# Peptides against a protein of PDB entry 9IZ0: the designs that were tried, part 14

Target 1, 345 residues: chain A of PDB entry 9IZ0
Amino acid sequence: ITCLGSNGHTYKQLVKGGNDDLRQDAVMEQVFEQVNGFLRSYRKTSQRNLSMRTYKVIPLALKTGVIEWVQDTIPLGEYLDSAHKVYHPKEWSLSTCRKLIAEKQMEDLETRLKVYDLVCRHYRPVFRHFFLESYADPVQWFTTQTNYARSTAVASVLGHVLGLGDRHGQNILIDKTSGEVIHIDLGIAFEQGKKLPVPECVPFRLTRDVVDGMGITGVEGVFRRCMEFTLETLRREEDSLLSVLEVLRYDPLFSWLISPLRRMKKQKMQLENFNQPESGNITTDASRDPKIQRNNVSGESEAERAILKVRQKLSSTLSVEASVGELIRIAQDPSYLALMFCGWS

## One batch from the design tools (peptide; made by RFdiffusion4, then SolubleMPNN)

Design b1_p8_7_s3 (from b1_p8_7, 6 letters changed)
Fold by OpenDDE base, seed 1:
Structure b1_p8_7_s3 (fold): chain B 345 residues (1-345), chain A 8 residues (1-8)
Amino acid sequence: as target 1 above (345 residues)
Amino acid sequence: EVTGVPVP
């Protein structure tokens, strides 16, 4: 829809309806705005303009709401699919790579690693080209690549701390003006990605293309340093962050748990949209949600467990540098990446 | 639907 603002400007907005609960997205955006307050108050993060990019989410009902249309963006996965066809036209298609990974999804780690390595050799990173294509001026190119590395670092720390899941290439937008990342579809948080039929084993998305966008320094440049400053800020503001999350414990509308049906549906829709070339309105009759008697007691215990996990991730037992080093290592480890859903890579 | 695109 297009709305006329009280200021006389027109705003494009997305009306979302269906199976996605926009209340979780709206709450996560509120948490990001509070964290952006902490990042602005801390010298090391404010001097670098570190922030999580946010957008407005207005839930209107249980399964409907309005989302701000983020202008001048492209999904990372849409760019990568198009760019790979241009820069590597002799390599394997995205569909071929996914098929090979999916066919081995139930095999042992050694077999999955061999297939992952094989796919990596036949599907090379291209995301560096986004910055080269979009910015003719060297200063703009350097600035936007720096903004990308900074925003990805903030999103990686926040994504780990808050346990954001479902971070596939369509749920990450790139701002074509600033180079910053924008995370969308926040409906899997507090490590609920580990409860998917294929568990998410990495702390955040740090695939070869995500690293390729950081330029020649990769993770060892602006990215690592901005992760360190972001984590240092969140550790300093631990009590403030936990206090924001405790307010959500008492929100009867917030779901700390992904429903079994939503778990199966998220990964099944990722598989079905993988197996059909173009045809067919599947009106899946959503009329049989079994009345899960939400025992209020189970929701409170899961909120407490979620907050405890956030506190554990903010622990000062390891230095900031050691913690960031371990997160970067795990996020890039082929042994974890090869275990991911074919839909995640 | 923003359907997830996997690739390594």
Scores: peptide ipSAE 0.010, ipTM 0.513, DockQ to the pose 0.158; fails the geometry check
Fold by OpenDDE base, seed 3:
Structure b1_p8_7_s3 (fold): chain B 345 residues (1-345), chain A 8 residues (1-8)
Amino acid sequence: as target 1 above (345 residues)
Amino acid sequence: EVTGVPVP
C-alpha cells in the first residue's frame, strides 16, 4: 500500500498477513533503537556514526501488520546472484553450488568441507563490485564502503549478542545511497537459529562476499575496530540492555521460542531447495493452526535462559579485542560454514 | 503520527 502522510509525502508500506508474527520484528526494532541510543552516548561510537539501521514495524494483529518499505535498497543475495553472472560468467551458477552442498548435507564434516572448498574455488566473491558500480566519485566510494563496514560491524555484534538467526542474503538489504546494511525478518532471535532443521552455527553472517565488500583490508580494517567499539559500548550498557530485555519477559505477546509453524515453513523451504529446479512462487496456504496451548511456565524459563545467554555474551572474561577476534574467527571458519544450509553461502 | 489516507 502507499499512504499519503500529513506532511504531504507518500510512504510505501508492506502489509504482511497470514503466517508471520510481526511482534518479534517490532520488539527487535525497539531493542535496536535503544542500542542506537547507547551508541550515540559514547565518543568512540558516536564519532563514527555507529548505528543499527532500523525500520518501522506496526503489528496490527497476531498474524498481520504493516512494515515500512525501505526505499533505495537491494537484497544482498539478489545483488550477488546478478553480479556473479556478470563478473564470473564462466564459474558455476548459484543453483549448481547449492545443489552440490545440498547433496552432501547428510555426510561427514570432512566430505562437507571438501565440497565447500570445491564450491569456493568455482564461485568467487563479487560484492566489491557493488561499490565500484554504484559510486563513480572516489570520496563517495570510500564513504559508502566505510559505512558498509561500520553498519556490518554493528549488526554483527548486535546479531551475536541478541542471537539473531536466519541471516541469509535475502534478509540483508544494502542501502544504495549510504552503503549501509539493513537486517529484515527478525523473527528468529535469542539463538533460535540453532533450532532450525539445519542449525546456524556461526555468530553472524561473515561469508566471503560480506568480507569482499569491506575492500582490501577485509575484516582487519574498519570492521574489526567498529566491532570492538560496539562490543565495548554494549558491555558498558549491559544493565540497561538487560533491563530492556526483562520488560519483554512480561510481554504476553512476545515469544522466546521459534513457533512450530515457522520451524515447519523453514523445514519445507530447506527441503524444497533439495528437490526442485528453479520454478514458482509457492503461496503455502497453511490453514491449520494447531491450538498453541502456551504453557506459560515454559515461556518464563525460556526468557530467563535467553537473558542469561545475552549476559554471558557481554561478559568481560575476555578482552573486547580477544572476544571480537574469536567471533570473527568462528564466523569465517569453514568447519562451521560447511555445516550451514546450502542457501547460506 | 502517520495520519495518512491510503492511496491506491
Scores: peptide ipSAE 0.000, ipTM 0.431, DockQ to the pose 0.022
Fold by OpenDDE base, seed 4:
Structure b1_p8_7_s3 (fold): chain B 345 residues (1-345), chain A 8 residues (1-8)
Amino acid sequence: as target 1 above (345 residues)
Amino acid sequence: EVTGVPVP
């Protein structure tokens, strides 16, 4: 829908209906706004304008709401697929890569690593070109690439700490004006991404293309340093952050667990994204309802576990630098990336 | 607050 604001400006808005509970997205955006408060209050983060990009989410009903249309954005995955065809027209298609990974999904780790390496050799990173194409001015190019590395660092720390899942390239927008990342579809949080049909094993998305967008310094430049400052801020504000999450523990509308319906929907979308149709009616007989043992684990026990996991991730047992170093290492480890839906780009 | 009317 398009709305005329009281200021005379027109605003595009996405009306989302059917099966998505936008309350999760709205709550995560509120958590990000609070964290942005902490980032503004801390000298090391405020001096760098570190923030999680947020958007407005208004739940209207259990399965309907309005989302702010983030103007001048493109999904990372849409850009990467288009750019790869331009810059590497002789390399494998995204569909070929997906097919090869999917065919080996049930194989051992060694076989999956071999196929991941093979895919990586035939699908090279291209995301550096986003900044080169979009900005003819060197100062604007450098500024936007810096903003990308900064915003990706904030989103990576927050994504890890809050256990944000479903971080595929369609759920990460790039702002064409600022170069900043915007994370969308926030309804997989608190490590529930590990319960997806393809489990997310990385702390955040740090694939080769995500790194390629950081330019020649990769992770060792602005990104690492901004992760450190973000994590230092979150550790300092641990009690404040946990207090915000404790309020959500008592929200009867907040779900700490992925709903069976959302899990099934994400399963279908994953299967559909693996199976770009060459025309063949595979009637997958949906009649095997796995009897989800409703272990009536009280929603309170799952909230407590989620908050405990957040606390554990904020632990000062390791230095900020050591913690960030380990997170970056794990996020780039082929042994985890080979397990992902699209770990190569 | 952006109070907006839906434009058709």
Scores: peptide ipSAE 0.000, ipTM 0.427, DockQ to the pose 0.023
Fold by OpenDDE base, seed 5:
Structure b1_p8_7_s3 (fold): chain B 345 residues (1-345), chain A 8 residues (1-8)
Amino acid sequence: as target 1 above (345 residues)
Amino acid sequence: EVTGVPVP
């Protein structure tokens, strides 16, 4: 919808209705606003304008709400598919790469690694071209590439700490004006991505194209340093962050678990990607919720486990530099990436 | 239906 504001400006808004619970997105956006408060309070993060890009989510009912509309953005996955056809027209299509990975999804790690390496040789990164195409001015180019590396670093630390899942290229937007990343569809949090039919084994998305956008220094430049400053800030504000999450423990409306419907939708999408090319809009009318016996693991016990995992990720047992180094290593490790769903490639 | 992406 388009709304006229009292200020005379027109605002695009998304009315979301159906099977998705917008309360989880709204809560994650509130947590990000609190974290942005912490990032503004410390010199090391404030001097770099480190923030998680946020958007407004207004739940109107259990399955209906208004989401603010991102102007001047593009999904990372949409840009990459288009750019790869332009810059590498002799390489394999994304559909060919996804098919080869999917055909080997049930094979051993060694076979999956061989196919992942083969795909990597026939599908090279292109995301550097986003900055070269969009920004003819060298100062604007450098600024936007720096903002991309900064925002990706903040999102990577927060995504790891809060256990954000489903970080595929359609759930990551790029701001065409600032170069910053915006994460959308926050309905998989607190490591519930590990409970997907194909488990998410990486701490955050750090694929070859995500690194290619960081320029010549890759992860060893602005990205690593901004991850370190973000993690240092979150460790200092551990009690404040945990206090925000404890309020959610007592919210009877907040779900610490991935919904059975969302698991089934992801399972169906994983199975359908074996059999058909991407043809649009599966409106599944979910009028039959099978009464899955709620094993009464109290929602309180899952909340407590989620908060305990957040605390464990904020532990000072390793230095900030060592912790960030290990996260970057795991996020780029082919042995984990080859185990991911074919839609992560 | 989800028809769109959300603002900065």
Scores: peptide ipSAE 0.000, ipTM 0.370, DockQ to the pose 0.056; fails the geometry check

Design b1_p8_7_s4 (from b1_p8_7, 6 letters changed)
Fold by OpenDDE base, seed 1:
Structure b1_p8_7_s4 (fold): chain B 345 residues (1-345), chain A 8 residues (1-8)
Amino acid sequence: as target 1 above (345 residues)
Amino acid sequence: PVSGIPLP
């Protein structure tokens, strides 16, 4: 829809209706705006204009709301699929790569690592070209690549601390004007991604294409330093951040758990990627729900566990540099990446 | 379509 603002300007908005709970997105955007307040308050983060890019989400009803249309953006996964076809037209298609990883999803780590390495050799990074194509001026190119590395660093720390899941290439937008990342579909938070049928094992998305966009220094430049400054700021504001999350503990509309419907939808999408249409009438008798003991783990007990995990991630047991170093290591470790769902990039 | 492998 297009709305006329009280200022006489027209604003494009996305009306979303369906099975997606926009209340989760709206709450996470509010948490990001509070964190942006902390980042503005500290010299090391404010002098670099470090922020999580936010967008306005207005929940109107259960499963209905208005989302700000972020202008001049492209999904990372849409750009990458297009760019791989242009820059590496002799490499494997994204669909071929997905199929090969999916076919080995139930195999051991060694087999999955071999397939992952094979796919890596036939599907090379291209995201550097986003900045080279979009910016003819060298100063604009350098500025936008720097903004990308900075925004990715903030999003990586926040994504880890808040346990954001489902960080696939369609849930990450790139701003074509600033080079900044915008995270969307925030409905998997507080490590609920680890409760997916294929658990999320990495702290945040740091794939070769995400690194390739940082330019020649990769993770060892602006990115690492901005992660360190962001984590230092969040550790200083631990009590303030936890106080914001404690307010959500008492929100009856906030779901600390992946809804059974969203889990089933993710399961079905995971299973449909395995089913080639062999024309066999398997009446999957949906009546064998394994007796997952409906321990009514009160929503309060899951909120408490989520807050305790946030506190644990903000622990000063390791230096900021050591903590960031370990996060960057794990996020790039093939032993973790090869275990991820074939739908995660 | 949920896009992508964690293609490194």
Scores: peptide ipSAE 0.027, ipTM 0.619, DockQ to the pose 0.131; fails the geometry check
Fold by OpenDDE base, seed 4:
Structure b1_p8_7_s4 (fold): chain B 345 residues (1-345), chain A 8 residues (1-8)
Amino acid sequence: as target 1 above (345 residues)
Amino acid sequence: PVSGIPLP
């Protein structure tokens, strides 16, 4: 929809209806606004203008709401598919890569690593070109690439700590003006991404293209240092962050678990993204409702478990540098990326 | 506040 503001400007907004609970997105955006408060209060993060980029979410009903249309953005996955066709026109298509990974999904790790490596050799990173294409001025280019690395670092730490899932290239927007990342569709949090049909095994998205956007230093520059400062801030503000999450424990409208319906919807979308429409009637007899033993695990016990996991991720058992180093290592590990839906880009 | 989170 397009709304006329009281200032006489027109604002595009997304009306989302269906089975997605926008209250989850709105709650996560409120958590990000609180974390942005912590990042502004801490000298090391404030001096770098570190923030999680947020957007406005207004839930209107249980399954309907209005989302701010983030202007001047592009989905990372949309840019990468387009740029890859331009810069590497002789390499494999995204659909070919997806097909090969899908065909090996049920095979052993060694076979999955071999196909992942093969895909990686035939689908090279291109995200550096986003900054080179968009900014003719060297200062603007450097500034936007720096903003990208900073915002990606904040989003990576915060996404790990909150266990933000479903971090595919369509759920990560790039701001064309600032170079900042904007994470959208926040309805899979607190490690519920591990319950998806293709489990998320990485702490955050740090694929080859995500790294390529950081420029020549890759992770070994602005990104690593900004992750360290962000994690240091979150550890300092642990009690404040946990207090914000404890309020959600008592919110009867907040879901700590992925809904069966959302899981099934994501399953269909994953299958549709693997299958090009060859007209094979795979009547997936959806009539096997696995009796999800609704163990009436009280929503409270799942909230407690989620908060405990957040606390564990904020543990000072390892240094900030060691913790960030391990997160970066795991997020780039082929043994995890080969298990992902699109770990190569 | 969309949730019952008291804004500080």
Scores: peptide ipSAE 0.000, ipTM 0.401, DockQ to the pose 0.025
Fold by OpenDDE base, seed 5:
Structure b1_p8_7_s4 (fold): chain B 345 residues (1-345), chain A 8 residues (1-8)
Amino acid sequence: as target 1 above (345 residues)
Amino acid sequence: PVSGIPLP
């Protein structure tokens, strides 16, 4: 829809209705706004304008709401598919790569690693071209690539700490003006991605294309340093962050668990991508939500476990540099990436 | 129908 604001400007908005609970997205966006407050309060993060890019989510009722339309954006996955066809027309298609990974999904780690390496040799990263094409001025190019590395670093730390899942290329938007990343569809949090049919084993998305967008220094430049400053800020504000999450513990509307419907939808997509990589639009008819008697006692125990995991990720047992170094290593490790769902690569 | 963004 398009709305006229009281300021005389027109705003595009997405009305979302159906099966997804927008309350989780709205709550996660509120947590990001609080974290953005912390990032503005500390010199090391404020001097670099470190922030999680947010968008407005207004839940109107159960499974209905209004979402801000983020203008001047493109999904990362949409750009990458288009750019790969232009820059590497002799390499394999994304559908071919996914098919090969899916065909080996039930095989051992050694077989999955061999197929992952084979795919990597026939599908090279292209995301550096986004900055080269969009920004002919060297100052704009450098600024936007820097903003990309900064925003990706903040999102990577927050995504790890809050246990954000489902970080595929369509759930990550790129701002074509600033180069910043915008994370959307926040309905998998607090490590519920590990409860998917194919578990998410990496702390955040750091695929070859995500790294290629960082320029010649890759992860060893602005990205690593901004992850360190972000984690340092979150460790200082641990009590403040945990206090925000404790408010959610007592919210009877907040779900600490992945919905059975969302789990089933992901399971169906994983099975369909195994059998038919090109099959369109799954209209799942919503009419049979089984009345899950949520025993309130089970919800409280899952909230407590989620908050304890956040506290553990903020632990000062390792230095900030060591903790960030380990996260970057794991997020790029082929032994973890080869175990991911074929749509992750 | 909220078109599920096709997982590429």
Scores: peptide ipSAE 0.007, ipTM 0.510, DockQ to the pose 0.169; fails the geometry check
Fold by OpenDDE base, seed 2:
Structure b1_p8_7_s4 (fold): chain B 345 residues (1-345), chain A 8 residues (1-8)
Amino acid sequence: as target 1 above (345 residues)
Amino acid sequence: PVSGIPLP
């Protein structure tokens, strides 16, 4: 929809209807705004303008809402598919690579690693070209690439701490003006991605293209240092962050568990991406949700477990540098990435 | 929107 603002400007808005609960997105955006407060208050993060990019979510009902259309953005995945065809026209198509990974989904780790390596050799990263194409001015190029590395670092730390899942390239927008990342579809949080049919085993998305966008230094430099400063800020503000999450424990509308419908939708999408590339808005008429009696006791125990995991991730048992080093290592480890859904790569 | 997840 297009809305006329009280300021006389027209705003595009996305009306989302169907089976997706926008209340989770709205709550996660509120958590990000609180974290942005902590990042602004801490010298090491404020001096770098570190923030999680947010968007407005207005839930209208259980399955409907209005989302801010973030202008001047592109999905990371849409850019990468287009750019790969331009820069590597002799390499394998995205569909070919997905098919090969998918055909080996039930095989052992060694077989999956061999296929992942094979795909990586025939599908090389291109995301560096986003900055080279979009910004002819060297100062603007350097600034936007720096903003990308900074925003990706913040999103990576927050994504790990809050256990954000479903971080595929269509759920990550790139702002064409700032180079910043915007994470969308936040309905898989608190490690519920590990409960998907293909478990998410990485702490955040740090694929070869995500690294290629950081330029010649890759993860070494701006990205690593901004992860360290972000994690240092979150450890300092642990009690404040946990207090924000404790409010969600008592929100009857917040779901600490991935819904069975969302699991089934993700499972179908995992299966249908095997059989047909092109067709159809699946309006699953989910008018018959069986009354899952939410035993309130089970929801509270899951919230407590989620908050405990957040606290454990903020533990000062390891240095900030050691913790960030291990997160970066795991996020890039082929032994985890080769086990991911064929769409994650 | 086909949430076509992109590869590595």
Scores: peptide ipSAE 0.025, ipTM 0.575, DockQ to the pose 0.140; fails the geometry check

